# Peptides against a protein of PDB entry 4QMF: the designs that were tried, part 9

Target 1, 175 residues: chain A of PDB entry 4QMF
Amino acid sequence: ESSFMTLFPKYRESYLKTIWNDVTRALDKHNIACVLDLVEGSMTVKTTRKTYDPAIILKARDLIKLLARSVPFPQAVKILQDDMACDVIKIGNFVTNKERFVKRRQRLVGPNGNTLKALELLTKCYILVQGNTVSAMGPFKGLKEVRRVVEDCMKNIHPIYHIKELMIKRELAKR

## One batch from the design tools (peptide; made by RFdiffusion4, then SolubleMPNN)

Design b1_p9_4_s1 (from b1_p9_4, 3 letters changed)
Fold by OpenDDE base, seed 3:
Structure b1_p9_4_s1 (fold): chain B 175 residues (1-175), chain A 9 residues (1-9)
Amino acid sequence: as target 1 above (175 residues)
Amino acid sequence: SLEELVKQI
């Protein structure tokens, strides 16, 4: 038997309560059990005797991780698909100055969210910038690119540099 | 379009 638990912040409790029946239903299809503990503020997933695919528990682990980091359920549940991977990038420790942190995090989003949208298109990933983390879902190659751009942004390398590079690479791949 | 998004960054 395999079990994984993740903690979630208090502000996420209300939402998780509203969608937990949907989480249960999605995991039941794979015979994965799940528990929402409102006292501890945790989500748990575990295999059962009826769990057929041992790898699905790792995807269930990723599901609750994504949910804890504010990814909406309709998007997060896609992690259960075989072709979908995810990454949760911690960005809170790159900069000690709060104002500098906020400015660099905002660069990932950009004017009207255009930087983020461009990055999503180029990497074929879903990307959510929330709090001290960036959550991403998509192909492994795309996730690797997202992590590079995100971390470099927090290191004061503007995302536009990488976006232009990715655009050039995309154009070359079409030739 | 991607090009339009990038021009606004």
Scores: peptide ipSAE 0.537, ipTM 0.952, DockQ to the pose 0.192
Fold by OpenDDE base, seed 2:
Structure b1_p9_4_s1 (fold): chain B 175 residues (1-175), chain A 9 residues (1-9)
Amino acid sequence: as target 1 above (175 residues)
Amino acid sequence: SLEELVKQI
């Protein structure tokens, strides 16, 4: 028997309570048990005697991790697909100054979210910037690119540089 | 389009 637990912040409680039946249904298809503990503020996933694929528990772990980091259920549940990977990038420790942190985090989003949308298109990833983390879902290659851009942004390398580079690479690949 | 998004950054 394998189990994984993830704590979630209090502000996620109402949402998680609302969607937990959907989480349960999605995991039941794979014979993974799950528990939402509203007192502790935790989500738990567990294998059962009927769990056939041992790898699915790791995807279930990733699911609750994504949900804890504010990824909406309709997006997060896609992690259960075989071809979908995820990454949760901690960005809160790159800068000590709060104002500088906020400024650099905002660069990832950009005006009207255009920077983020461009990065999503280029990497074929879903990307959510929330609080002290960036959550991403997509192909492994794309996730690697996202992490590079995100971390470099927090190190004061503007995302536009990487976006332009990715655009050039994409154009070259069409030839 | 991607190009339009990038021009607005």
Scores: peptide ipSAE 0.538, ipTM 0.952, DockQ to the pose 0.190
Fold by OpenDDE base, seed 1:
Structure b1_p9_4_s1 (fold): chain B 175 residues (1-175), chain A 9 residues (1-9)
Amino acid sequence: as target 1 above (175 residues)
Amino acid sequence: SLEELVKQI
């Protein structure tokens, strides 16, 4: 059998406790076992003897990864769908200066969240900026675009440049 | 709507 474990930060504990029964129920449909360890601060998913789809364990792995990074359960659970992919982009290592990091991370969100919302619409992805990671869910093509924009933003390329580029490409594709 | 959002960035 296969198993995967993900650590989560302390601030996530209370939420994970409240939704863990829902996690269990969702995974039970696929005969995947799961464990929440509050002492270690970890989530584990495991195949069982009843697991008949070998691929679902990888989606379960992705589920707990998303949950650990503050994606809410109603959104994260969609990863169990066959057509849904995700990406967790580490942004904390691009810049050592804390102020520069915060500034660049804020550019991803933008005024009133408009930058993020525009990017979500253009890529057809769900995107959550939290802490040192950006979590995204959606089609593979869209995820590739999100990763490019996010990483380039941390490299001091403003998201607006890519957003405008994506808008142009979108218009060209309609013709 | 998208264009309006982008204009506000």
Scores: peptide ipSAE 0.538, ipTM 0.952, DockQ to the pose 0.194
Fold by OpenDDE base, seed 5:
Structure b1_p9_4_s1 (fold): chain B 175 residues (1-175), chain A 9 residues (1-9)
Amino acid sequence: as target 1 above (175 residues)
Amino acid sequence: SLEELVKQI
């Protein structure tokens, strides 16, 4: 049997506790067992003797990874779908200056969240900017685009540049 | 619309 464990920060404990029954129910459909350890601050998923699809454990791993990074359950659980992929992009290590970090991270969101919403539409991804990570869910091609924009933003390339590029590509593809 | 969102960035 295969198992995966993910640590979560203390501020997620209350939320994870409240939704864990829903996590259990979703994974039970695939005969994947799960454990929430509040002492260690960890989530574990594991195959059972009844697990039919061995690949589903990897999706379960991704589920707990997303949950650990503040993705809400109704969105995170979609990772169990075959056509859905995810990425958790670590952004906290691109700059040492905290003020610079906050400023660049805020550029990903933009005024009233418009930058993020535009990027979501163009890439067909769900995107959550939280703490030191950006979590994304969607098609693999879209995820690659999201990672590029996010990392470049942390490298001081404004997201608007990529957004305009993606818009042009989209217009060209309509013909 | 997407275009409106981008104009506001």
Scores: peptide ipSAE 0.536, ipTM 0.952, DockQ to the pose 0.192

Design b1_p9_4_s2 (from b1_p9_4 with T1S V6I)
Fold by OpenDDE base, seed 3:
Structure b1_p9_4_s2 (fold): chain B 175 residues (1-175), chain A 9 residues (1-9)
Amino acid sequence: as target 1 above (175 residues)
Amino acid sequence: SLEELIEKI
């Protein structure tokens, strides 16, 4: 028997309550049990005696992690697919100055979200910038690239530099 | 397109 628990912030409670039946239904297909504890503010996933695939519990762990970090359920539930990986990148500790943090975080998004959209296209990842974390879902190669761009951005390397590099690499790969 | 997005960054 394996279990994993994650805490979620209070502002996420109402949404999680709304979608929890859908979470339960998705995990029931894999015979994974789940519990939403509104008193503690936690989500728990557990294997059962009927759980067939032992690896699915790790994906269930990732599911609740993504949900806790504001990823919408229709996107987060894709983590249960075999070809989908995820990463939750903590960005809140790179910069002590709040204004500088906000400015650098905004660079990841860019005007009208265009920087983020470009990065998503180039890496073939879903990317959500929220609070002190960046959540990403996609292939391992793409996730590695996303983490580099995100961390470098918080270290004052503008995302446009990496976007240009990724574009060049993409063009070279087509030859 | 990707090119259009890059021009807007």
Scores: peptide ipSAE 0.173, ipTM 0.857, DockQ to the pose 0.189
Fold by OpenDDE base, seed 2:
Structure b1_p9_4_s2 (fold): chain B 175 residues (1-175), chain A 9 residues (1-9)
Amino acid sequence: as target 1 above (175 residues)
Amino acid sequence: SLEELIEKI
């Protein structure tokens, strides 16, 4: 049997406790067991003798990973779908200066979140910028583009460059 | 629209 565990930040405890019954119900459909440990601050998913699809445990692992990174349950649970992939991009180590980090991270979001929304539309991904990570969910091709834009942004390449490029590519594909 | 979002960036 396979088991995966992830730790979550203390500030997520209240939310995770609130939605854990929904997590359990979603995983029960696949005969995946799960445990929320409030003392340790961990989530665990496990296969059972009734687990039919061995690959679903990896999706369950991804589910708890996304939840730990502040993705809300109604979005995170979509990872259990066959056609849905995810990525958790660590952005905290690209810049040593905290102010510069915050500034570059804010560029991903942009004014009124418009930069992020544009990127989501172009890549067909869900994207959440939170803390030291960017969580993304969507098709593999889209996720690849998201990672490129996110990492380049932290390397001081403004997202607008990539967004314009993606727009041009999209327009060309319609012809 | 996407175009509107781009103009606001």
Scores: peptide ipSAE 0.186, ipTM 0.861, DockQ to the pose 0.188
Fold by OpenDDE base, seed 1:
Structure b1_p9_4_s2 (fold): chain B 175 residues (1-175), chain A 9 residues (1-9)
Amino acid sequence: as target 1 above (175 residues)
Amino acid sequence: SLEELIEKI
């Protein structure tokens, strides 16, 4: 029997309360139990005696991790699909200066979110920039690319450089 | 649409 717990920030509590029945329903299909602890501010998933697929608990772990990082439930629940992977990239520790952090994080989003949209298209990933983390969902190759772009951005390499590189690679792959 | 997005960055 396996169990995983994730903490969530206070600002997420109201939303998690609202969707928790949907979380429960989704996990019940796989006989995974779940608990929302509002006192501790945690979510827990655990296998039961009826859990058939032992690997699904790892996906359930990823589900609550994504939910804790502000990914909406309709998107996060897709992690339970076999072909879907995710990554939660911590970005808060690359720079100590708050203003520098905010500026670099904003570069990932870009004007009107266009930088982020371009990255999503090129990597075939869903990407959410929130707080001190970037959450991504998609194919493993795409996730690897997202992590590189995100971390490099926090290291002061502008995302546009990688976007151009990814575009060139995409065009070459079509030939 | 990708090219259009890039031009807006």
Scores: peptide ipSAE 0.188, ipTM 0.863, DockQ to the pose 0.190
Fold by OpenDDE base, seed 5:
Structure b1_p9_4_s2 (fold): chain B 175 residues (1-175), chain A 9 residues (1-9)
Amino acid sequence: as target 1 above (175 residues)
Amino acid sequence: SLEELIEKI
């Protein structure tokens, strides 16, 4: 039997408690067991003797990873779908200066969230910028593009340049 | 501008 565990920060505890029954119900459909440990601050998923698809445990692993990084359950649970992939991009280590970090992270969001929305549309991904991570869900090709834009942004390449490039590519593909 | 780009998406 396979098991995976993910730690979560204290500020997620209250939310995870409120939605854990929904997590359990979603995983029960696949005969995956799950445990929320409030003392350790961890989530665990496990195969059971009734688990039919051995690959679903990897998606369950991804589910708890997304939940730990503030992705809401109604979005995170979509990871259990076959065509849905995810990525959790660590952005906290690219810059040592806190002010510079905050400034570059804010560029991903942009005025009124417009930069983020444009990137979501162009990559066909869901994207959440939270704390020291960016969580993304969508097609594998789109996820690769998101990671490039996010990492380059933290390396001081403004997202607008990538957005322009993606728009041009999209327009060319329509012909 | 970014807004102009969004309108063209």
Scores: peptide ipSAE 0.123, ipTM 0.824, DockQ to the pose 0.653

Design b1_p9_4_s3 (from b1_p9_4, 3 letters changed)
Fold by OpenDDE base, seed 1:
Parts: C-alpha cells; structure tokens; sequence
Structure b1_p9_4_s3 (fold): chain B 175 residues (1-175), chain A 9 residues (1-9)
C-alpha cells in the first residue's frame, strides 16, 4: 500500500480545516484515506485494502500538493479526473533579490491579472501564482507551455513574448 | 476577448 505526505504553511491551516471534510468525502469515493495533522502541518493520503484503482493514489498526492500551494478545493479536486494533470512550479530560487523576485512574479500576473488570464486561455490551464510557487492544472501540452513561460519569466524573459508566440501558433492551427 | 487582454499587457 502507498502513502504520500505534504507539508503546508501555517497560513493555510484555517482554510484546510474548513474544507477537510470535503477532501475526505472526495477521496472516500475512491477508498483513499486521508489525514490532516495540524501539529506537524501536514496532509497525508494513503491507499486502503478497499482501494480498487491503485493509480488514484497519485492523483490524491497531487490533490494535497495543490491544496498546500493555496489552490482552492473546488479547483484542486478536479485533479482526480483522469484527463486532468497538474504542475507545481517553484519560482523562488531563480533570483536572490526579493524586489527583483516580486517584480518578475508580478509580470506573470500583469495589469489587472490580464497577462495571467491570457496565458490561461492560450494554454487551456488554470494557473495560480502564490508565494514561491505557480500551480497549474490542465492538459499536459498546456502545462508544458505554462512551465516554459513561468520559468523564462523568472529568467527575465517577459511573458508577452511567449503569449504572442502562442497566439500566432493558435491562429495557424485554425487555418 | 483574448485580443483585448493582450492589448492591456
């Protein structure tokens, strides 16, 4: 039997407590057990003797990973669907200067969130920029594109370059 | 629209 654990930051505790019954209910449908440890600040998922599909534990692992990175439950729970993949992109290590980090992270969001919204539409992904990570959910192709844009942004390549490229590719695909 | 969003970036 398989088990996975993830730590979550203290600021996430109150929210996780609020939605944990919903997490439990969603995982119970697949006979996956889960535990919220408020002392350690961890979430655990594990297969049981009743788990029919052993592959679902990997999706449960992804669920708690997404929840730890501030993805709301109604969105995160979609990871349990077979056609849904996710990625958690660490962005905190690309630059040491805090101000530079904040500026580059803000470029991903853009004015009024328009840059992020454009990227979501072009990649068909959900994208959440929070703290030192970017969480994304969607098709594998879209996730690959998101990771490229996000990492390049942290390397000082402005997202608008990739967004324009994705637009051109989209228009060409319609022809 | 997507074009409107891009114009605001």
Amino acid sequence: as target 1 above (175 residues)
Amino acid sequence: SLEELISKI
Scores: peptide ipSAE 0.201, ipTM 0.867, DockQ to the pose 0.192; fails the geometry check
Fold by OpenDDE base, seed 3:
Structure b1_p9_4_s3 (fold): chain B 175 residues (1-175), chain A 9 residues (1-9)
Amino acid sequence: as target 1 above (175 residues)
Amino acid sequence: SLEELISKI
């Protein structure tokens, strides 16, 4: 039997308690067991004797990882679909200066979230910027592009540069 | 639209 555990921050506890029955129901369809430990602040997923697809445990691992990083359940649960991949990009270690970090993180979002929405459309990904991580869900090609844009942004390369590049590539692909 | 979003960045 295989098991995976992830820790979650205290501020997620209330939400996770609220949706845990839904998590259990979603995983039960695949005969994956799950446990929410409020004392430790952890989520665990486990295969059972009835688990048919051994690969589903890896998706269950990704599910709890996404939930720990503030992805809402209705979006996170889509990771259980065969065609859906995810990435959790750590952004907190690129810059030591807090003000510079906040400024660069805000560039990913942009005015009224327009930069983020543009990036989501161009990469066909869901993207959530929260705290010290960026969570993304979508096709592998799109996820690779998201990671590049996010990391480069934290290295002081403005997202607009990559957005323009992605737009050009999109137009060329239509010809 | 994508173009509209980009114009606002």
Scores: peptide ipSAE 0.191, ipTM 0.861, DockQ to the pose 0.189
Fold by OpenDDE base, seed 5:
Structure b1_p9_4_s3 (fold): chain B 175 residues (1-175), chain A 9 residues (1-9)
Amino acid sequence: as target 1 above (175 residues)
Amino acid sequence: SLEELISKI
């Protein structure tokens, strides 16, 4: 039997408590057990004797990882679908200066969230910028593009450069 | 601008 655990920050506790019955129900369909530990601040998923597909535990692992990083349940639960992948990109270590970090992180979002929306559209991914991480869900190709844009942004390459590049590629693909 | 690019998507 396989088991995976993820720690979550204290500010997520109230939300996780609220939706945990929904998490349990979603995982029960696959005979995956789950535990929310409020003392430790952890989520655990584990296979049972009734788990038919051993690969689903890896998706369950990804589910709790996404939930720990502020992805809402209705979106995060889509990770259990076969064609859906995810990535949690740590952005907090690229810049030591807090002000510079905040500035570069804000570039990912842009005015009225338009930069992020454009990136989501072009990569066919869901993207959430929160705290020291960027969470993304979608096809592997799109996720690879998202990670490139996110990391480059933290390295002071403005996302608009990549958005323009992706738009050109999209137009060329229509030919 | 970003807005101009978005309008073309």
Scores: peptide ipSAE 0.129, ipTM 0.827, DockQ to the pose 0.762
Fold by OpenDDE base, seed 2:
Structure b1_p9_4_s3 (fold): chain B 175 residues (1-175), chain A 9 residues (1-9)
Amino acid sequence: as target 1 above (175 residues)
Amino acid sequence: SLEELISKI
């Protein structure tokens, strides 16, 4: 039997408690067991003797990872779908200066979130910028593009450059 | 639209 555990920050505790019955119900459909440990601050998923698909445990692992990184349950639970992949991109270590970090992270979002929305549309991904991570969900091709844009942004390459490239590629694909 | 979003960046 396979099991995976992830820790979550204290500020997520109240939310996770609220949605845990929904998590349990979603995983029960696949005969995956789950445990929320409020003392340790952890989530665990486990295969059972009734687990039919051995690959689903990896998706369950991804589910709890996404939840730990502030992705809302209605979005995170989509990871259990066969065609859905995810990525959690750590952005906190690219820049030592806190002010510079905040500035570069804000570039990913842009005015009124327009930069992020544009990137989501172009990559067909869901993207959440929160704290020291960017969480993304979508097709594998789109996720690769998101990671490139996010990491380059933290390396001081403005997202607009990549957005322009993606727009051009999209227009070319329509011909 | 995407174009509208880009114009606001």
Scores: peptide ipSAE 0.197, ipTM 0.864, DockQ to the pose 0.188

Design b1_p9_4_s4 (from b1_p9_4, 3 letters changed)
Fold by OpenDDE base, seed 1:
Structure b1_p9_4_s4 (fold): chain B 175 residues (1-175), chain A 9 residues (1-9)
Amino acid sequence: as target 1 above (175 residues)
Amino acid sequence: SLEELIKKI
């Protein structure tokens, strides 16, 4: 039997309460039990005696991790699909200066979110920039690219450089 | 659409 727990920030509590029945329903299909603890501010998933696929618990772990990082349930629940992977990239520790952090994080989003949209298209990933983390969902190759762009951005390499590189690679792959 | 998005960055 396996169990995983994740903490969530206070601002997420109201939303998690609202969608928890949907979480329960989705996990029940796989005989994974789940608990929302509002006192501790945690979510827990665990296998049961009826859990058939032992690997699904790892996806359930990823589900609650994504939910804790503000990914909406309709998107996060897709992690339960076999072909879907995710990554939660911690960005808060690359820069100690708050203003520099905010500026670099904003570069990932860009004007009107266009930088982020371009990255999503090029990597075939869903990407959410929230707080001190970037959450991504998609194919493993795309996730690797997202992590590189995100971390490099926090290291002061502008995302536009990588976007141009990814575009060139994409065009070359079509030939 | 991708090229258009890039021009807006």
Scores: peptide ipSAE 0.210, ipTM 0.868, DockQ to the pose 0.190
Fold by OpenDDE base, seed 5:
Structure b1_p9_4_s4 (fold): chain B 175 residues (1-175), chain A 9 residues (1-9)
Amino acid sequence: as target 1 above (175 residues)
Amino acid sequence: SLEELIKKI
């Protein structure tokens, strides 16, 4: 039997408690067991003797990873679908200066969230910028593009550059 | 639209 565990920060505890029954129900459909440990601050998923698809445990692992990084359950649960992939991009270590970090992270969001929305549309991904991570869900190709834009942004390449490139590529693909 | 969003960035 396979098991995976993920730690979550204290500020997620209240939310995870409220939605854990929904997590359990979603995983029960695949005969995956799950445990929320409030003392340790961890989530665990496990195969059971009734688990039919051995690959679903990897998606369950991804589910708890997304939940730990503030992705809402109604979005995170979509990871259980076959065509859905995810990525959790750590952005906290690219810059040592806190002010510079905050400034570069804000560039990903942009005015009124417009930069982020444009990136989501162009990559066909869901993207959440929270704390020291960016969580993304979508097709594998789109996820690769998101990671490039996010990491380059933290390396002081403005997202608008990549957005313009993606727009041009999109227009060329329509012909 | 996407174009409108880009103009606002």
Scores: peptide ipSAE 0.214, ipTM 0.869, DockQ to the pose 0.189
Fold by OpenDDE base, seed 2:
Structure b1_p9_4_s4 (fold): chain B 175 residues (1-175), chain A 9 residues (1-9)
Amino acid sequence: as target 1 above (175 residues)
Amino acid sequence: SLEELIKKI
């Protein structure tokens, strides 16, 4: 049997406790067991003798990973769908200066979240920028583009460059 | 629209 565990930040505890019954119900459909440990601050998913699809445990692993990174349950649970992939991009180590980090991270979001929304539309991904992590969910091709834009942004390449490029590519593909 | 979003960036 396979088991995966992830730790979550203390500030996430209240929310996770609130939605854990929904997590359990979603995983029960696949005969995946799960445990929320409030003392340790961990989530665990496990296969059972009734687990039919062995691959679903990896999706369950991804589910708890996304939840730990502040992705809301109604979005995170979509990872259990066959056609849905995810990526968790660590952005905290690209810049040593905290102010520069915050500034570059804010560029991903942009004014009124418009930069992020544009990127989501172009890549057909869900994207959440939170803390030292960017979480993304969507098709593999889209996720690849998201990672490129996110990492380049932290390397001081403004997202608008990539967004314009993606927009042009989209227009060309319609012809 | 996407175009409107781009103009706001």
Scores: peptide ipSAE 0.207, ipTM 0.866, DockQ to the pose 0.188
Fold by OpenDDE base, seed 3:
Structure b1_p9_4_s4 (fold): chain B 175 residues (1-175), chain A 9 residues (1-9)
Amino acid sequence: as target 1 above (175 residues)
Amino acid sequence: SLEELIKKI
Protein backbone atom coordinates (compact mmCIF):
# COMPACT_ATOMS: atom_id res chain seq x y z
CA GLU B 1 0.00 0.00 0.00
CA SER B 2 1.32 3.40 -1.10
CA SER B 3 -0.04 6.88 -0.47
CA PHE B 4 0.94 10.43 -1.34
CA MET B 5 -0.37 13.73 -0.03
CA THR B 6 0.02 17.32 -1.20
CA LEU B 7 -1.12 20.57 0.37
CA PHE B 8 -2.91 23.22 -1.66
CA PRO B 9 -3.36 26.95 -1.03
CA LYS B 10 -6.71 28.23 0.24
CA TYR B 11 -7.49 30.08 -3.00
CA ARG B 12 -7.53 26.71 -4.82
CA GLU B 13 -10.17 25.13 -2.55
CA SER B 14 -13.29 26.19 -4.44
CA TYR B 15 -11.96 24.91 -7.76
CA LEU B 16 -10.78 21.59 -6.30
CA LYS B 17 -14.18 21.03 -4.70
CA THR B 18 -15.80 21.62 -8.08
CA ILE B 19 -13.69 19.09 -9.99
CA TRP B 20 -13.08 16.46 -7.28
CA ASN B 21 -15.76 14.10 -8.58
CA ASP B 22 -13.94 14.15 -11.94
CA VAL B 23 -10.63 13.42 -10.18
CA THR B 24 -12.25 10.51 -8.35
CA ARG B 25 -13.72 9.13 -11.59
CA ALA B 26 -10.39 9.37 -13.42
CA LEU B 27 -8.50 7.61 -10.62
CA ASP B 28 -11.22 4.97 -10.11
CA LYS B 29 -10.38 3.67 -13.60
CA HIS B 30 -7.01 2.70 -12.14
CA ASN B 31 -8.37 1.61 -8.74
CA ILE B 32 -6.60 4.49 -7.02
CA ALA B 33 -8.44 5.99 -4.06
CA CYS B 34 -8.36 9.71 -3.39
CA VAL B 35 -9.38 12.08 -0.60
CA LEU B 36 -9.90 15.82 -0.54
CA ASP B 37 -9.44 17.20 2.98
CA LEU B 38 -10.83 20.72 3.16
CA VAL B 39 -9.92 21.16 6.83
CA GLU B 40 -6.23 20.43 6.33
CA GLY B 41 -6.21 21.72 2.75
CA SER B 42 -4.76 18.52 1.32
CA MET B 43 -5.26 15.98 -1.45
CA THR B 44 -4.32 12.33 -0.94
CA VAL B 45 -4.02 9.43 -3.39
CA LYS B 46 -3.71 5.78 -2.32
CA THR B 47 -3.32 2.38 -3.86
CA THR B 48 -6.00 -0.19 -3.12
CA ARG B 49 -6.05 -3.98 -3.14
CA LYS B 50 -7.45 -3.71 -6.66
CA THR B 51 -4.67 -1.46 -8.00
CA TYR B 52 -3.15 -3.42 -10.87
CA ASP B 53 -0.34 -1.14 -12.08
CA PRO B 54 1.97 -0.12 -9.22
CA ALA B 55 3.42 2.74 -11.29
CA ILE B 56 0.08 4.55 -11.62
CA ILE B 57 0.28 5.77 -8.02
CA LEU B 58 3.28 7.91 -9.00
CA LYS B 59 1.25 9.47 -11.79
CA ALA B 60 -1.60 10.04 -9.33
CA ARG B 61 0.91 11.80 -7.07
CA ASP B 62 1.90 14.01 -9.99
CA LEU B 63 -1.76 14.70 -10.76
CA ILE B 64 -2.50 16.14 -7.33
CA LYS B 65 0.80 18.07 -7.41
CA LEU B 66 -0.22 19.71 -10.70
CA LEU B 67 -3.73 20.46 -9.42
CA ALA B 68 -2.29 22.11 -6.32
CA ARG B 69 -0.25 24.41 -8.62
CA SER B 70 -3.28 25.68 -10.54
CA VAL B 71 -3.09 23.39 -13.58
CA PRO B 72 -6.66 22.87 -14.84
CA PHE B 73 -8.04 19.36 -14.46
CA PRO B 74 -8.55 18.68 -18.21
CA GLN B 75 -4.82 19.27 -18.72
CA ALA B 76 -3.54 17.80 -15.44
CA VAL B 77 -5.41 14.50 -15.92
CA LYS B 78 -3.30 13.87 -19.05
CA ILE B 79 -0.44 13.01 -16.66
CA LEU B 80 -2.10 9.60 -16.23
CA GLN B 81 -1.13 8.81 -19.83
CA ASP B 82 2.03 6.72 -20.26
CA ASP B 83 3.77 9.15 -22.62
CA MET B 84 3.24 12.23 -20.45
CA ALA B 85 5.69 13.54 -17.86
CA CYS B 86 5.62 16.70 -15.75
CA ASP B 87 7.82 19.12 -13.85
CA VAL B 88 7.01 21.76 -11.24
CA ILE B 89 9.78 24.36 -11.22
CA LYS B 90 10.07 26.58 -8.15
CA ILE B 91 11.03 30.10 -9.27
CA GLY B 92 10.34 32.13 -6.13
CA ASN B 93 13.80 31.80 -4.57
CA PHE B 94 16.02 32.97 -7.47
CA VAL B 95 15.52 36.68 -6.81
CA THR B 96 15.05 38.47 -3.49
CA ASN B 97 13.73 41.69 -4.98
CA LYS B 98 9.99 41.38 -5.63
CA GLU B 99 9.95 43.82 -8.53
CA ARG B 100 12.84 42.04 -10.22
CA PHE B 101 11.09 38.70 -9.66
CA VAL B 102 7.89 39.94 -11.28
CA LYS B 103 9.79 41.41 -14.25
CA ARG B 104 11.74 38.20 -14.88
CA ARG B 105 8.63 36.03 -14.47
CA GLN B 106 6.82 38.26 -16.96
CA ARG B 107 9.64 37.70 -19.49
CA LEU B 108 8.66 34.01 -19.56
CA VAL B 109 5.17 34.98 -20.62
CA GLY B 110 6.09 37.90 -22.88
CA PRO B 111 3.80 40.24 -24.79
CA ASN B 112 0.35 38.65 -25.10
CA GLY B 113 1.85 35.34 -23.95
CA ASN B 114 3.84 35.01 -27.18
CA THR B 115 7.12 34.04 -25.50
CA LEU B 116 5.40 31.26 -23.59
CA LYS B 117 3.54 30.04 -26.68
CA ALA B 118 6.78 29.95 -28.66
CA LEU B 119 8.46 27.96 -25.90
CA GLU B 120 5.51 25.54 -25.74
CA LEU B 121 5.71 24.95 -29.50
CA LEU B 122 9.48 24.46 -29.55
CA THR B 123 9.51 22.06 -26.58
CA LYS B 124 6.17 20.36 -27.31
CA CYS B 125 5.17 21.05 -23.71
CA TYR B 126 2.24 22.57 -21.90
CA ILE B 127 3.56 25.36 -19.66
CA LEU B 128 1.76 27.28 -16.92
CA VAL B 129 3.41 30.20 -15.13
CA GLN B 130 1.58 30.77 -11.84
CA GLY B 131 2.74 32.36 -8.62
CA ASN B 132 6.10 31.02 -7.49
CA THR B 133 6.08 27.98 -9.79
CA VAL B 134 6.14 27.00 -13.43
CA SER B 135 4.31 23.76 -14.20
CA ALA B 136 5.17 21.89 -17.39
CA MET B 137 3.83 18.73 -19.02
CA GLY B 138 5.30 16.91 -22.01
CA PRO B 139 8.17 14.70 -23.19
CA PHE B 140 11.28 14.43 -21.01
CA LYS B 141 13.49 16.18 -23.57
CA GLY B 142 11.08 19.10 -23.77
CA LEU B 143 10.77 19.31 -19.99
CA LYS B 144 14.55 19.51 -19.65
CA GLU B 145 14.61 22.41 -22.10
CA VAL B 146 11.75 24.18 -20.30
CA ARG B 147 13.51 23.93 -16.94
CA ARG B 148 16.71 25.37 -18.44
CA VAL B 149 14.89 28.32 -20.00
CA VAL B 150 12.84 29.01 -16.87
CA GLU B 151 15.77 28.86 -14.45
CA ASP B 152 18.01 30.91 -16.76
CA CYS B 153 15.28 33.52 -17.10
CA MET B 154 15.19 33.89 -13.32
CA LYS B 155 19.00 34.24 -13.51
CA ASN B 156 18.57 37.16 -15.95
CA ILE B 157 19.12 35.27 -19.22
CA HIS B 158 16.33 36.41 -21.50
CA PRO B 159 14.17 33.57 -22.93
CA ILE B 160 14.64 34.93 -26.48
CA TYR B 161 18.22 33.66 -26.40
CA HIS B 162 17.07 30.11 -25.77
CA ILE B 163 14.18 30.40 -28.22
CA LYS B 164 16.66 31.35 -30.95
CA GLU B 165 18.86 28.41 -29.99
CA LEU B 166 15.91 26.00 -30.04
CA MET B 167 14.85 27.30 -33.45
CA ILE B 168 18.32 26.71 -34.87
CA LYS B 169 18.38 23.21 -33.41
CA ARG B 170 14.96 22.51 -34.92
CA GLU B 171 16.11 23.65 -38.35
CA LEU B 172 19.23 21.51 -38.14
CA ALA B 173 17.15 18.47 -37.15
CA LYS B 174 15.07 18.85 -40.32
CA ARG B 175 18.18 18.49 -42.50
CA SER A 1 2.88 30.57 -36.46
CA LEU A 2 6.13 30.23 -34.55
CA GLU A 3 7.75 32.90 -36.73
CA GLU A 4 4.96 35.34 -36.00
CA LEU A 5 5.24 34.69 -32.28
CA ILE A 6 9.00 35.29 -32.33
CA LYS A 7 8.57 38.62 -34.10
CA LYS A 8 6.31 39.71 -31.26
CA ILE A 9 8.77 38.87 -28.48
Scores: peptide ipSAE 0.198, ipTM 0.863, DockQ to the pose 0.189

